# Peptides against a protein of PDB entry 4U39, part 66

Target 1, 302 residues: chain A of PDB entry 4U39
Amino acid sequence: SIKVIGVGGGGNNAVNRMIENEVQGVEYIAVNTDAQALNLSKAEVKMQIGAKLTRGLGAGANPEVGKKAAEESKEQIEEALKGADMVFVTAGMGGGTGTGAAPVIAQIAKDLGALTVGVVTRPFTFEGRKRQLQAAGGISAMKEAVDTLIVIPNDRILEIVDKNTPMLEAFREADNVLRQGVQGISDLIATPGLINLDFADVKTIMSNKGSALMGIGIATGENRAAEAAKKAISSPLLEAAIDGAQGVLMNITGGTNLSLYEVQEAADIVASASDQDVNMIFGSVINENLKDEIVVTVIATG

## One batch from the design tools (peptide; made by RFdiffusion4, then SolubleMPNN)

Design b2_p14_6_s1 (from b2_p14_6, 7 letters changed)
Fold by OpenDDE base, seed 1:
Structure b2_p14_6_s1 (fold): chain B 302 residues (1-302), chain A 14 residues (1-14)
Amino acid sequence: as target 1 above (302 residues)
Amino acid sequence: MILLYKVTKAKDLL
């Protein structure tokens, strides 16, 4: 089974966005130290951590409280993650609960033998230096606790949204990018393909790879597949080029009019931007909610 | 929903 665990406010907002977008074939778990915020989760499984430590009042933006809260609730986390083949740990880094608890939860998933993938955000620069420093510490701890860590730099989202975008919409776009990172991988595994991916192939590309980069491209019209692929490999979300990656996961999502030619054209562009000996997994997904759009998600590992 | 998956080396797509 595939489990998505949202940790703290940012992780729970991302999980809510995944549920609202009907991401299939995954089980959702919401984790928080704030009981009132946790009640707003749409996840089926809601877990309050550190109830003795925090009394449900949250972590006070302190990562050490988030860490201790997850440690207090270790047995409950183990029970909730038991039998998962894959665990996505999603969080907004820089806060108390997400920054402190996400590495502990990721380590628990990894110790249970699940393929453990972190999908986390760095805070916007406007959230202040304290959040950036806390996020850096949490990202370092996540790298040790996961098989693969996708880090989304929120400041790069400002390069893909309109300059007049309200701050609340910029946070919603961060939640959407977290959704795209999880869904881009989960659809490759959870959705029945014409060629079933062996979960062993996903493990080969994602196990013990450390930090990964994610690019997203969206296009419409003529050459939409090529344009979406070019946008994905040149995405502002990529902190580096994908040419040095040991592995690439590519998801090509389109409407019912997605052609095999468009899938091949997009795959060839990503392959041409990658190392010749890179292990590539690509999948094509038909989403009936996409009419004329193609969405390409590229995750580079290693 | 129809999905096409392939595992390959990048050079095998070129």
Scores: peptide ipSAE 0.035, ipTM 0.692, DockQ to the pose 0.793
Fold by OpenDDE base, seed 2:
Structure b2_p14_6_s1 (fold): chain B 302 residues (1-302), chain A 14 residues (1-14)
Amino acid sequence: as target 1 above (302 residues)
Amino acid sequence: MILLYKVTKAKDLL
């Protein structure tokens, strides 16, 4: 089974966005120290952590409170994650709960023998230096606790959105990028395909790989596959080129008019931008909501 | 839903 655990406010917003976009084949778990915020989760499984420590009033933007809250609730987290083959841990780094609890939850998932993937954001520079410093500590702790850690630099989202984009929409886009990172992988495993991926192949590419980079490309028109692939490999979300990666996962999502030629064209572009000895997994997904759009998601590991 | 997967090395796609 695949479980997606949203940790704290940002992680729970991302989980809500996944549920709203009908990301299938996964179980959703919402974790928070704030009981009021947790009640707004769309996840079926809602877990309040650190109930004794925080009394449901949240972590006060302190990562040490978030950590201790997850430690207090360890047995409850273990029971919720038990029997998962794969666990996605999603969080916005820089806060209290997400920054402190996500590494503890990830370690619990890993200790249970699940393939543990972190999908987390760095805060925007405008959230201030304190958030950035807390996020750096949380990301460092996540690296030790996961098999693969996808880090989304929120400041790079400002390069892909309009300059006049309201701050609230920039946060919604961060939630959407978190969704794309989880869905890009989960669809490859959980969505029934003409060719099924062995979970062992995904495990080989993602197990003990450390930090991963994610690129996203979206395009329409006659060359949409090539354009989407080129945008993905040159995505502002990539902090480095994918040519040094040891593994690549790519998802090619299109509408009902997605052709085999377009899938091949996009795969060939990403393969050509990668090392020849890189282990590459690609999959194609039909999403009826995309109409004429193609979305290419690239995740580079190692 | 048509999902096509290929697990390969990049050199096997080129």
Scores: peptide ipSAE 0.061, ipTM 0.689, DockQ to the pose 0.771; fails the geometry check
Fold by OpenDDE base, seed 4:
Structure b2_p14_6_s1 (fold): chain B 302 residues (1-302), chain A 14 residues (1-14)
Amino acid sequence: as target 1 above (302 residues)
Amino acid sequence: MILLYKVTKAKDLL
């Protein structure tokens, strides 16, 4: 089974976005120290952590409280994660609960033998230096606790949205990018296709790989596949080029008119931008809602 | 270079 755990406010918002977009084949778990915020989750499983420590009043933007809250609730987290083959841990780094609890939850998932993938955000620069420093500590702890860690730099989202985008919409876009990172991988595994991947192949590419980069590209028109692939490998979300990547997860999503030629063209572009010995897992997804759009998601590891 | 391919259907945008 695949489980997606949203940790704290940002992680729970991302999980809500995943549920709203009907991401299939995954079980959703919302985790928070704030009981009122947790009640707003759309997840089937809602877990309040650190009830004794926090009394449901949240972590007060303190990562040490978030950490201790997850440690207090370890047995409950273990029970909720038991029997998962793969666990996505999603959080907004820089806060109390997400920053402190997400590494603990990830370690619990890893200790249970699940393939553990972190999909987390760095805070926007406008959230201030304290949040950036807290996020750096949480990201460092996540790297040790996961098999693969995707870090989304929120400031790069401002490069792909309109300059007049309200702060609230910038956070919603961060939730959407977190969704895309989880869904791009989960659809490769959980969604029935013409060709099914062995989960062992996904484990080979994602196990103990450390930091991963994510790029997204969207295009329309005659060259849409090539344009989407080029946008994905040059995405502002990529903190570096993928030319050294030894592992690549690629998802090409299109409408019912997606051709095998477009799929191959996009895969060849991404492969050519990767290491010569790249191990690439490639998925093509038909989404009837995309009509003329192609979306390419690239996750580079190694 | 090793390529592993899956073709699938989804309801929603990645």
Scores: peptide ipSAE 0.026, ipTM 0.540, DockQ to the pose 0.099
Fold by OpenDDE base, seed 3:
Structure b2_p14_6_s1 (fold): chain B 302 residues (1-302), chain A 14 residues (1-14)
Amino acid sequence: as target 1 above (302 residues)
Amino acid sequence: MILLYKVTKAKDLL
């Protein structure tokens, strides 16, 4: 089974966004130290951690409280993750609960033998230096606790949105990018298709790879497949080029008019930007709600 | 390079 565990406020918002977008074939778990915030989760499984430590009042933006809360609730986390083949751990780094608890939860998933993927955000620079420093420590701890860690730099989201974008919409876009990172992988496994991938192939590309980069490209018009692929491999979300990656996961999502030629054209562009010895998994997804838009998601590992 | 291909259908992805 595939489990998605949202940790703290940002992780729970991302999980809510995944549920709202009907991300199929995954089980959702919401984890928080704040009982009131946790009650707003759409996840089937809601877990309050550190109930003795925090009394449900949250971590006070302290990662050490988030860590101790997950340690207090270790047995409950183990029970909730038991029997998962894959675990996504999603969090907004820089806060108390997400930063402190996500690495502990990831380690528990890994120790249970699940393929453990972190999908986390770095805070925006405007959230202040304290959050950036806390996030750096949490990301370092996540990197040790996961098989693959996708880090989304929120400041790079400001390069793809309008300058007049309200602060609330910038956070919603961060939640959407977290969704795209999880869904871009989970759809390759969990969604039934015309050609199914083996979970073993995904496991080979993602096991013990450390940090991963994600790029997203969206386009419309006659050259939409090529343009979306080019935008994905040059995405502001990519902190480096994909040419050195040992593995690439590619998702090509389009409407009912998505052609096999467009899928091949997009795959060839991403392949040509990658190492010759790269292991590339690509999937094509038909979304009936997409009109003339193509979305390409690229995840580079290794 | 090894290419693995999957075609899927989903209702609401975005």
Scores: peptide ipSAE 0.042, ipTM 0.506, DockQ to the pose 0.095; fails the geometry check

Design b2_p14_6_s2 (from b2_p14_6, 5 letters changed)
Fold by OpenDDE base, seed 4:
Structure b2_p14_6_s2 (fold): chain B 302 residues (1-302), chain A 14 residues (1-14)
Amino acid sequence: as target 1 above (302 residues)
Amino acid sequence: MILEFKVTKAKDLL
């Protein structure tokens, strides 16, 4: 089974966005120290952590409280994760709960033998230096606790949205990018497409790889596959080019009109931008909601 | 036709 765990406010918002976009074949778990915020989750499984420590009042933006809350609730987390083949741990780094609890939850998933993937955000620069420093500590702890860690730099989202985008919409776009990172991997395993991957192939590419970069490209029209692939490999979300990656995971998602030619054209573009000796896996997914759009997700590991 | 794509090197895709 595939489980997606949203940890703290940002992680729970991302999980809500995943549920709203009907991401299939995954079980959703919302984790928070704030009981009121947790009640707003759309996840089937809602877990309050650190009930004794926090009394449901949240972590007060303190990562040490988030950490201790997850440690207090270890047995409950183990029970919720038991039997997962793959676990996505999603969080907004820089806060109390997400920053502190996500590494503990990730370690629990890894210790249970699940392929553990972190999909986390760095805070926007406008959230201030304290959040950036807390996020750096949480990201470092996540890197040790996961098989693969995808870090989304939120400031790069400002390069792909309109300059007049309200702060609340910028956070919603961060939640959407977190969704795309999880869905881009989960769909390769859980959603039938033109080209399916087995879990063993994904496990081979993602096990003990450390940090990963994610690029996303979306396009429409006659050259949509090539345009989406070019946008993915040149995505502002990529902090580096993919040519140095030891592994590449590619998802090509389209509507019911997605052709094998378009899948091949997109794969060839990503392969040509990658090292010749890179281990590349690619899958194709059919999403009826995309109609005429193609979405290419590239995850570079190593 | 479900094409099961195994781990392929980028050079073998081109």
Scores: peptide ipSAE 0.020, ipTM 0.537, DockQ to the pose 0.503
Fold by OpenDDE base, seed 3:
Structure b2_p14_6_s2 (fold): chain B 302 residues (1-302), chain A 14 residues (1-14)
Amino acid sequence: as target 1 above (302 residues)
Amino acid sequence: MILEFKVTKAKDLL
């Protein structure tokens, strides 16, 4: 089974966004130290952590409280993650609960033998230096606790949105990028397409890699496959080219009109931008909610 | 709204 665990406010917002976008074939778990915020989760499983420590009043933006809250609730987290083949741990780094609890939860998932993937955000620079420093410590702890860590630098979201974009929409876009990071992987396993991957293929690319880059391209029109692939390999959110990756996982998602030619054209573009010795796997997904759009997701590991 | 996203290797984030 695939489990997605949202940790703290940002992780729970991302999980809500996944549920709203009908991400299929995954079980959703919401974790928080704030009981009021947790009640707003759309997840089937809602877990309050550190109930003795925090009394449901949250972590006070302190990562050490988030860490201790997860440690207090270890047995409950173990029981909720038990029998998962794959666990996505999603969080907004820089806060109290997400930063402190996400590494502990990831380690619990890994110790249970699940393929453990972190999908986390770095805070925007405008959230201040304290959040950036807390995020750096939490990201370092996540890297040791996961098989693969995807880190989304929120400041790079500002390069792709209008300068007049409200702060609330910038956070919604961060939640959407977290969704795309989880969905781009989970759909390859859980959602039927023209070319499906098995869990063993995904495990080969993601197991003990420590670090990953994701690329996403969206396009429409006659050259939509080529344009989406070019956008995925050139996008602003990858801080490096894909040519240095040891593994590449590619998802090509389209509507019911997605052709095998478009899948091959997109795969050839990503392969041509990759190292010759790269272990590249690609899958295609049919999403009936996509009209004329193609979405290419590239995850580079190693 | 063309959302062009690309995401980062954790090794380059230390």
Scores: peptide ipSAE 0.008, ipTM 0.327, DockQ to the pose 0.042; fails the geometry check
Fold by OpenDDE base, seed 1:
Structure b2_p14_6_s2 (fold): chain B 302 residues (1-302), chain A 14 residues (1-14)
Amino acid sequence: as target 1 above (302 residues)
Amino acid sequence: MILEFKVTKAKDLL
């Protein structure tokens, strides 16, 4: 089974966005130290951590409180994650609960033998230096606790949104990019009618790879496959070129009109931008909600 | 249409 665990406010907002977009074939778990915020989760499983430590009042933006809250609730986390083949741990880094608890939860998933993927955001620069420093510490701890860590730099989202975009919409776009990172992988495994990537193939690309970069490209019209692939490999979300990656995971998602030619054209573009000896896995997903759009997600590992 | 997943080296796609 595939489980998505949202940790703290940012992780829970991302999980809500995944549920609202009907991401299939995954079980959703919301984790928080704030009981009121946790009640707003759309997840089926809601877990309050550190109830003795925090009394449900949250972590006070302190990562050490988030860490201790997850440690207090270790047995409950183990029970909720038991039998998962894959666990996505999603969080907004820089806060108390997400920054402190996400590495502990990721380590629990990894110790249970699940393929453990972190999908996390760095805070916007406008959230201040304290959040950036806390996020850096949490990202370092996540790297040790996961098989693969996708880090989304929120400041790069400002390059893909309109300059007049309200701050609340920029946070919603961060939640959407977290959704795309999870869905780009989960659909490759969980969506029926694909030759399912053997979970073993995904495991080969993602096991013990450390940090990963994610690029996303969306296009419509003639040459939409080539345009989406070019946008993915040149995505502002990529902090580096993909040519140095040891592994590439590519998802090509389209509507019922997605052709094998478009899939091949997109794959060839990503392959040409990658190292010749890179292990590349590509999958194509049919999403009936996509009319004329193609979405290319590229995850570079290693 | 069965959409194929391929595990390959990038050089085998070019």
Scores: peptide ipSAE 0.011, ipTM 0.495, DockQ to the pose 0.663; fails the geometry check
Fold by OpenDDE base, seed 2:
Structure b2_p14_6_s2 (fold): chain B 302 residues (1-302), chain A 14 residues (1-14)
Amino acid sequence: as target 1 above (302 residues)
Amino acid sequence: MILEFKVTKAKDLL
């Protein structure tokens, strides 16, 4: 089984976005220290952590409270994650609950023997230096607790959205990029496609790989596969080029008109941008909602 | 570069 656990406000917003976009074949768990915010989750499984510590009033933007809240609720987290083969831990870093609890939850998942993937955001620079410093500490703790950690730099989202994009829409786009990171992997396992990966292939690429970078490309038209692949490997979300990556996971998602030629063309472009000795795996997914769009997701590890 | 194309049928995986 695949479990997606959203931790704190940002993680729960991302989980809500996944449910709204009908990301299939995964179990959703919402975790928060704020009981009111947790009630707004669309997840079937809702877990309040640190009920004694916080009384459901949240972590007060303190990561140490988030950490202690997860430690207080360890047995409940273990029971919720038990029997998962893969666990996605999603959070917005820089807050209290997400920053503090996500590493603890990730460690619990890893100790249960699940392939544990973190998908987290760095805060926008405009959220201030305190958020950035808290996020850096949380990301460091996540690196030790996960098999792979995808870090999304929110400031790079500002390069892909219009300059007039309202701050609220920039946060929604961060939630959408978190969704794409989870879905880009989970669909390769849970969703039937033209090319299906087994869980062992994904585990080989993601197990004990540390930090990962994600690139996304979307295109339409006759050259849509090539354009989407080129956009993915040049994505502003990539803090570095993929040529130094030890592993690459790519997802090619298209509508019912996605051809094997388009899948191959996209794969060849990503492979050509990668090291010759890279362990590359790729899968393809059919999503009827994409119509004429192709989405290429690249996850570079190592 | 070993591109292992595993076209596995309908995923009874997990």
Scores: peptide ipSAE 0.011, ipTM 0.460, DockQ to the pose 0.059

Design b2_p14_6_s3 (from b2_p14_6, 6 letters changed)
Fold by OpenDDE base, seed 1:
Structure b2_p14_6_s3 (fold): chain B 302 residues (1-302), chain A 14 residues (1-14)
Amino acid sequence: as target 1 above (302 residues)
Amino acid sequence: MILKFEVTKAKDLL
C-alpha cells in the first residue's frame, strides 16, 4: 500500500489539497500537535502526537517540541504505517511540528522497510530568517531519514505565479506543488498502466538517493507535449540541471486526447536533457479533468 | 487508459 502522511500545518494543507484533487490509490494520514488544526484535516486517519507534551496546543514553532512529540507517539506512528510499501512524508519546513516530527516519522517508515519519500517545502524568504534556519536543520535531518527527499523552494513558486498573487494563494500554490510531487510518483505506481511498472523499478530509482529535484511543466495547444516537457526540465523549481541525475521519474498527464506521439515526444525531450546512462521511468496518466492541458512532472534523483 | 513504460536508459529512448 501507499501512504501519504502530512505532518504539521503545511503537511496537512498539502494532504487536504491531495484529497480535494482526488489523488487515487493512496491512504491519507494527518499528523499534528495542534488538536484544533488537526480537526480541520480531510484525512481519514487523524493522529494527534505529543498529547502529554503539548496538551494539544501545538509545538510553539519549536522543532525540538515537534521531534519529542513524534518520539512520544512512536508506537502509534508505527501502527499507522505498518504494512505500507511506500510512505510519502509531506511537510512545510520551518515550523515546529513539521520540521521536528517529519524526520522522526520518516525514520519510522524507513525502519518498517517502506520506501520513504520526503516531499517538503522551504519557507518563503518573507517568513523570516528563523524559519529558514529551522527549515535547514529539518531538511538535513530529513536527508538522513528518507530514501529520497524532494525539496521545493517556495521562493521559486514566486517565479511561476503572477506578481499580484495574494500571499494566501502563494501558500496554496506551495500546497499544489507538494500535491504534484506526490501524485506524479503515486500515479506511476497506483494507476493501472499498459506496462506494469514493477514497484521494484521505483525502488531502484528512489532507494537511498538522498536529495531529488522536481520540475513541472504545463502547456496547451499545438506542441503542448514538447512545451510541457521543455518547461519541466527548465522549471524554476529545479535548483540544478537534470543532466547529472542517476535516475529520472517522468509523469505525463493529459486528457482523453493525449496521444502516444505526444508521450513519446515529451519522453525524448526529457531523455535528451538527461545523462545517456540514466535510469528513466516514465508513465502517462489520463485525467478526464484535463481537457487540452498536458502536465509533465520530472523528478531527478541521485 | 494509462500507459506506463518500463525502466529504460535515456539512450534507449533516443
Scores: peptide ipSAE 0.019, ipTM 0.560, DockQ to the pose 0.803
Fold by OpenDDE base, seed 4:
Structure b2_p14_6_s3 (fold): chain B 302 residues (1-302), chain A 14 residues (1-14)
Amino acid sequence: as target 1 above (302 residues)
Amino acid sequence: MILKFEVTKAKDLL
């Protein structure tokens, strides 16, 4: 089974976005120290952590409170994660709960033998230096606790959205990018394909790889597959080129009109931008909501 | 309809 755990406010918002976009074949778990915020989750499983420590009033933007809250609730987290083959831990880094609890939850998932993937954001520069420093500590702790860590630099989202985008919409776009990172991988496993990828192959590419880079490309029109692939490999979300990656995960998502030619064209572009000896896993997904759009997600590991 | 492809080496796609 695949489980997606949203940790704290940002992680819970990302999980809500995943549910709203009907990401299939995954179980959603919302985790928070704030009981009121947790009640707004759309997840089937809602877990309040650190009830004794926080009394449901949240972590007060303190990562040490978030950490201790997850440690207090360890047995409940273990029970919720038991029998997962794969666990996605999603959080906004820089806060109290997400920054402190996400590494503890990730370690619990890893200790249970699940393939543990972190998908987390760095805070926007406008959230201030304190959040950036807290996020750096949380990201460092996540690297040790996961098999693969995707870090989304939120400031790079400002390069792909309109300059007039309200702050609230920039956070919603961060939730969308978190969704795309989780969905891009989960669809490769959970969604029935013509060729079922063995979970063992995904596990081989993602196990103990440390930091991963994610690129996303979206395009429409006659050359949409090639344009989406080119945008993905040159995405502002990529902190480096993918040419040195030991593994590549590619998802090509389109509407019902997605052709095998478009899938091949997009795959060839990503392969040509990668090392010749790279292990590449790619999947094509039909999403009826995309109509004429193609979305290419590339995750480079190693 | 979902197509999944595994390629052990990127060079095998080209």
Scores: peptide ipSAE 0.015, ipTM 0.486, DockQ to the pose 0.758
Fold by OpenDDE base, seed 3:
Structure b2_p14_6_s3 (fold): chain B 302 residues (1-302), chain A 14 residues (1-14)
Amino acid sequence: as target 1 above (302 residues)
Amino acid sequence: MILKFEVTKAKDLL
């Protein structure tokens, strides 16, 4: 089974966004130290951690409280993650609960033998230096606790949105990018396709790879597949080129008019930007809500 | 390079 665990406020918002977008074949778990915030989760499984430590009042933006809250609730986390083949741990780094608890939860998932993938955000620069420093410590701890860690630099989201984008919409876009990171992988496994990928291939690409980069490209028109692929491999979300990656996961999503030619054209572009010895897995998804739009998601590992 | 190709259908991805 695939489990997605949202940790703290940002992780729970991302999980809500995944549920709203009907991300299929995954079980959702919401974890928080704030009981009031946790009640707003759409997840089937809601877990309050550190109930003795925090009394449900949250972590006070302190990562050490988030860490201790997860440690207090270790047995409950183990029980909720038991029998998962894959665990996504999603969080907004820089806060109390997400920063402190996500590495502990990731380690529990890994110790249970699940393929453990972190999908986390770095805070925006405007959230202040304290959050950036807390996020750096939490990301370092996540890197040790996961098989693969996707880090989304929120400041790079500001390069793909309009300058007049309200602060609330910038956070919604961060939640959407977290969704795309989870969904871009989960759809390759959980959604039945024409040629099913086995979980062993995904496991080969993602096991013990450390940091991964994610690129997203969106386009419309006659050359939409090629343009979306080119935008994905040159995405502002990529902190480096994908040419040195040992593994690439590609998802191409389009409407009912998505052609096999467009899928092949996009795959050839991503392959040509990658190492010759790269292990590339690609899937295509038909979203009936997409009109003339194509979305390409690239995850580079190794 | 081994390319594995899957076509999936999802209702609400975006």
Scores: peptide ipSAE 0.022, ipTM 0.496, DockQ to the pose 0.095
Fold by OpenDDE base, seed 2:
Structure b2_p14_6_s3 (fold): chain B 302 residues (1-302), chain A 14 residues (1-14)
Amino acid sequence: as target 1 above (302 residues)
Amino acid sequence: MILKFEVTKAKDLL
C-alpha cells in the first residue's frame, strides 16, 4: 500500500490539494499538533500528535515542539503507517510541526521497512530568516530519515508564476508543486498502466538516494510534448542540472489525445539530458482534466 | 489509461 502523510499546516494543505485533484491509489493521513487545523483536513485518517504536550494548540512555530509531539505519539504513528510499502512524507519546512515532526515520522516509516520519500518545501525568502534556518535544520534531519528527499525551493515558484501573483496564490502553487511531486511518483505505481512498473524498480531508484530534484514542464500546441520536456529539464525548481543524477523518474501526463509519439518524444528529450548510465523510469498518465495540456514531471535522484 | 515503460538506462532509450 502507498500512504501519503501530510505533516503540519503546509503538509496538510498539500494533502487537501491531492484529494481535491483525485490522486488515486493512495491512503491519506493528516498529522498536526493543531487540532482546529487538523479538523479542516480532507484526509480520512486524522492524527493529532503531542496532545499532552501541546493540548491541541499547535507547536508555536518551534521545531523542537513538533519533534517532541511526534515522539509522544510514536505508537500511533507506527500503527497508522503499519503495512505501507511506500510512505510519502509531505511538509512545509520552516514551521513548528512540519519541521520537527516530519523527520520523526519519516524515520518511523523507514524503520517499518517502507520506502520513505520526503516531499518538502523550503520557505519563501519573504517568510524571513528564522523560517529559512528552521527549514535548513528540518531538511538536514529529513535527509537522514528518508530514502529520497525531494526539496522544493519555494522562491523558484516565483519564477514560474506571474510577478503580480498574490502571496496566497504563491502558497497554493507550492501546495500544487508538492502534489505534483507525490502524484508524479504515485501514479507510476498505483494507477494501472499498459505496462506495469514493478515496485522493486521504483525502490531501486529511490532507496537510499538522499536528495532529489524535481522539474516540471507544462505546454500546449503541436510541439507540447517536446516543450513540456524541455521546460521540465530546465525548470527553475531544479537547483542543479539532471546530468549528474544516478536515477530519473519521469511522468508524462496528458489528456485523452496524448499520443505514443508525444510520450516517446518527451522521454527521448529527458534521456538525452541525462547521463547515459542513469537508471530511468518513465510512465505516461491520461488525465481527462488536462484537455490539450501536457505535464512532464522529472525527479532526479542521486 | 497509463503507459508505464520498463526501467532502462538512458542509453537504452537513445
Scores: peptide ipSAE 0.019, ipTM 0.514, DockQ to the pose 0.768

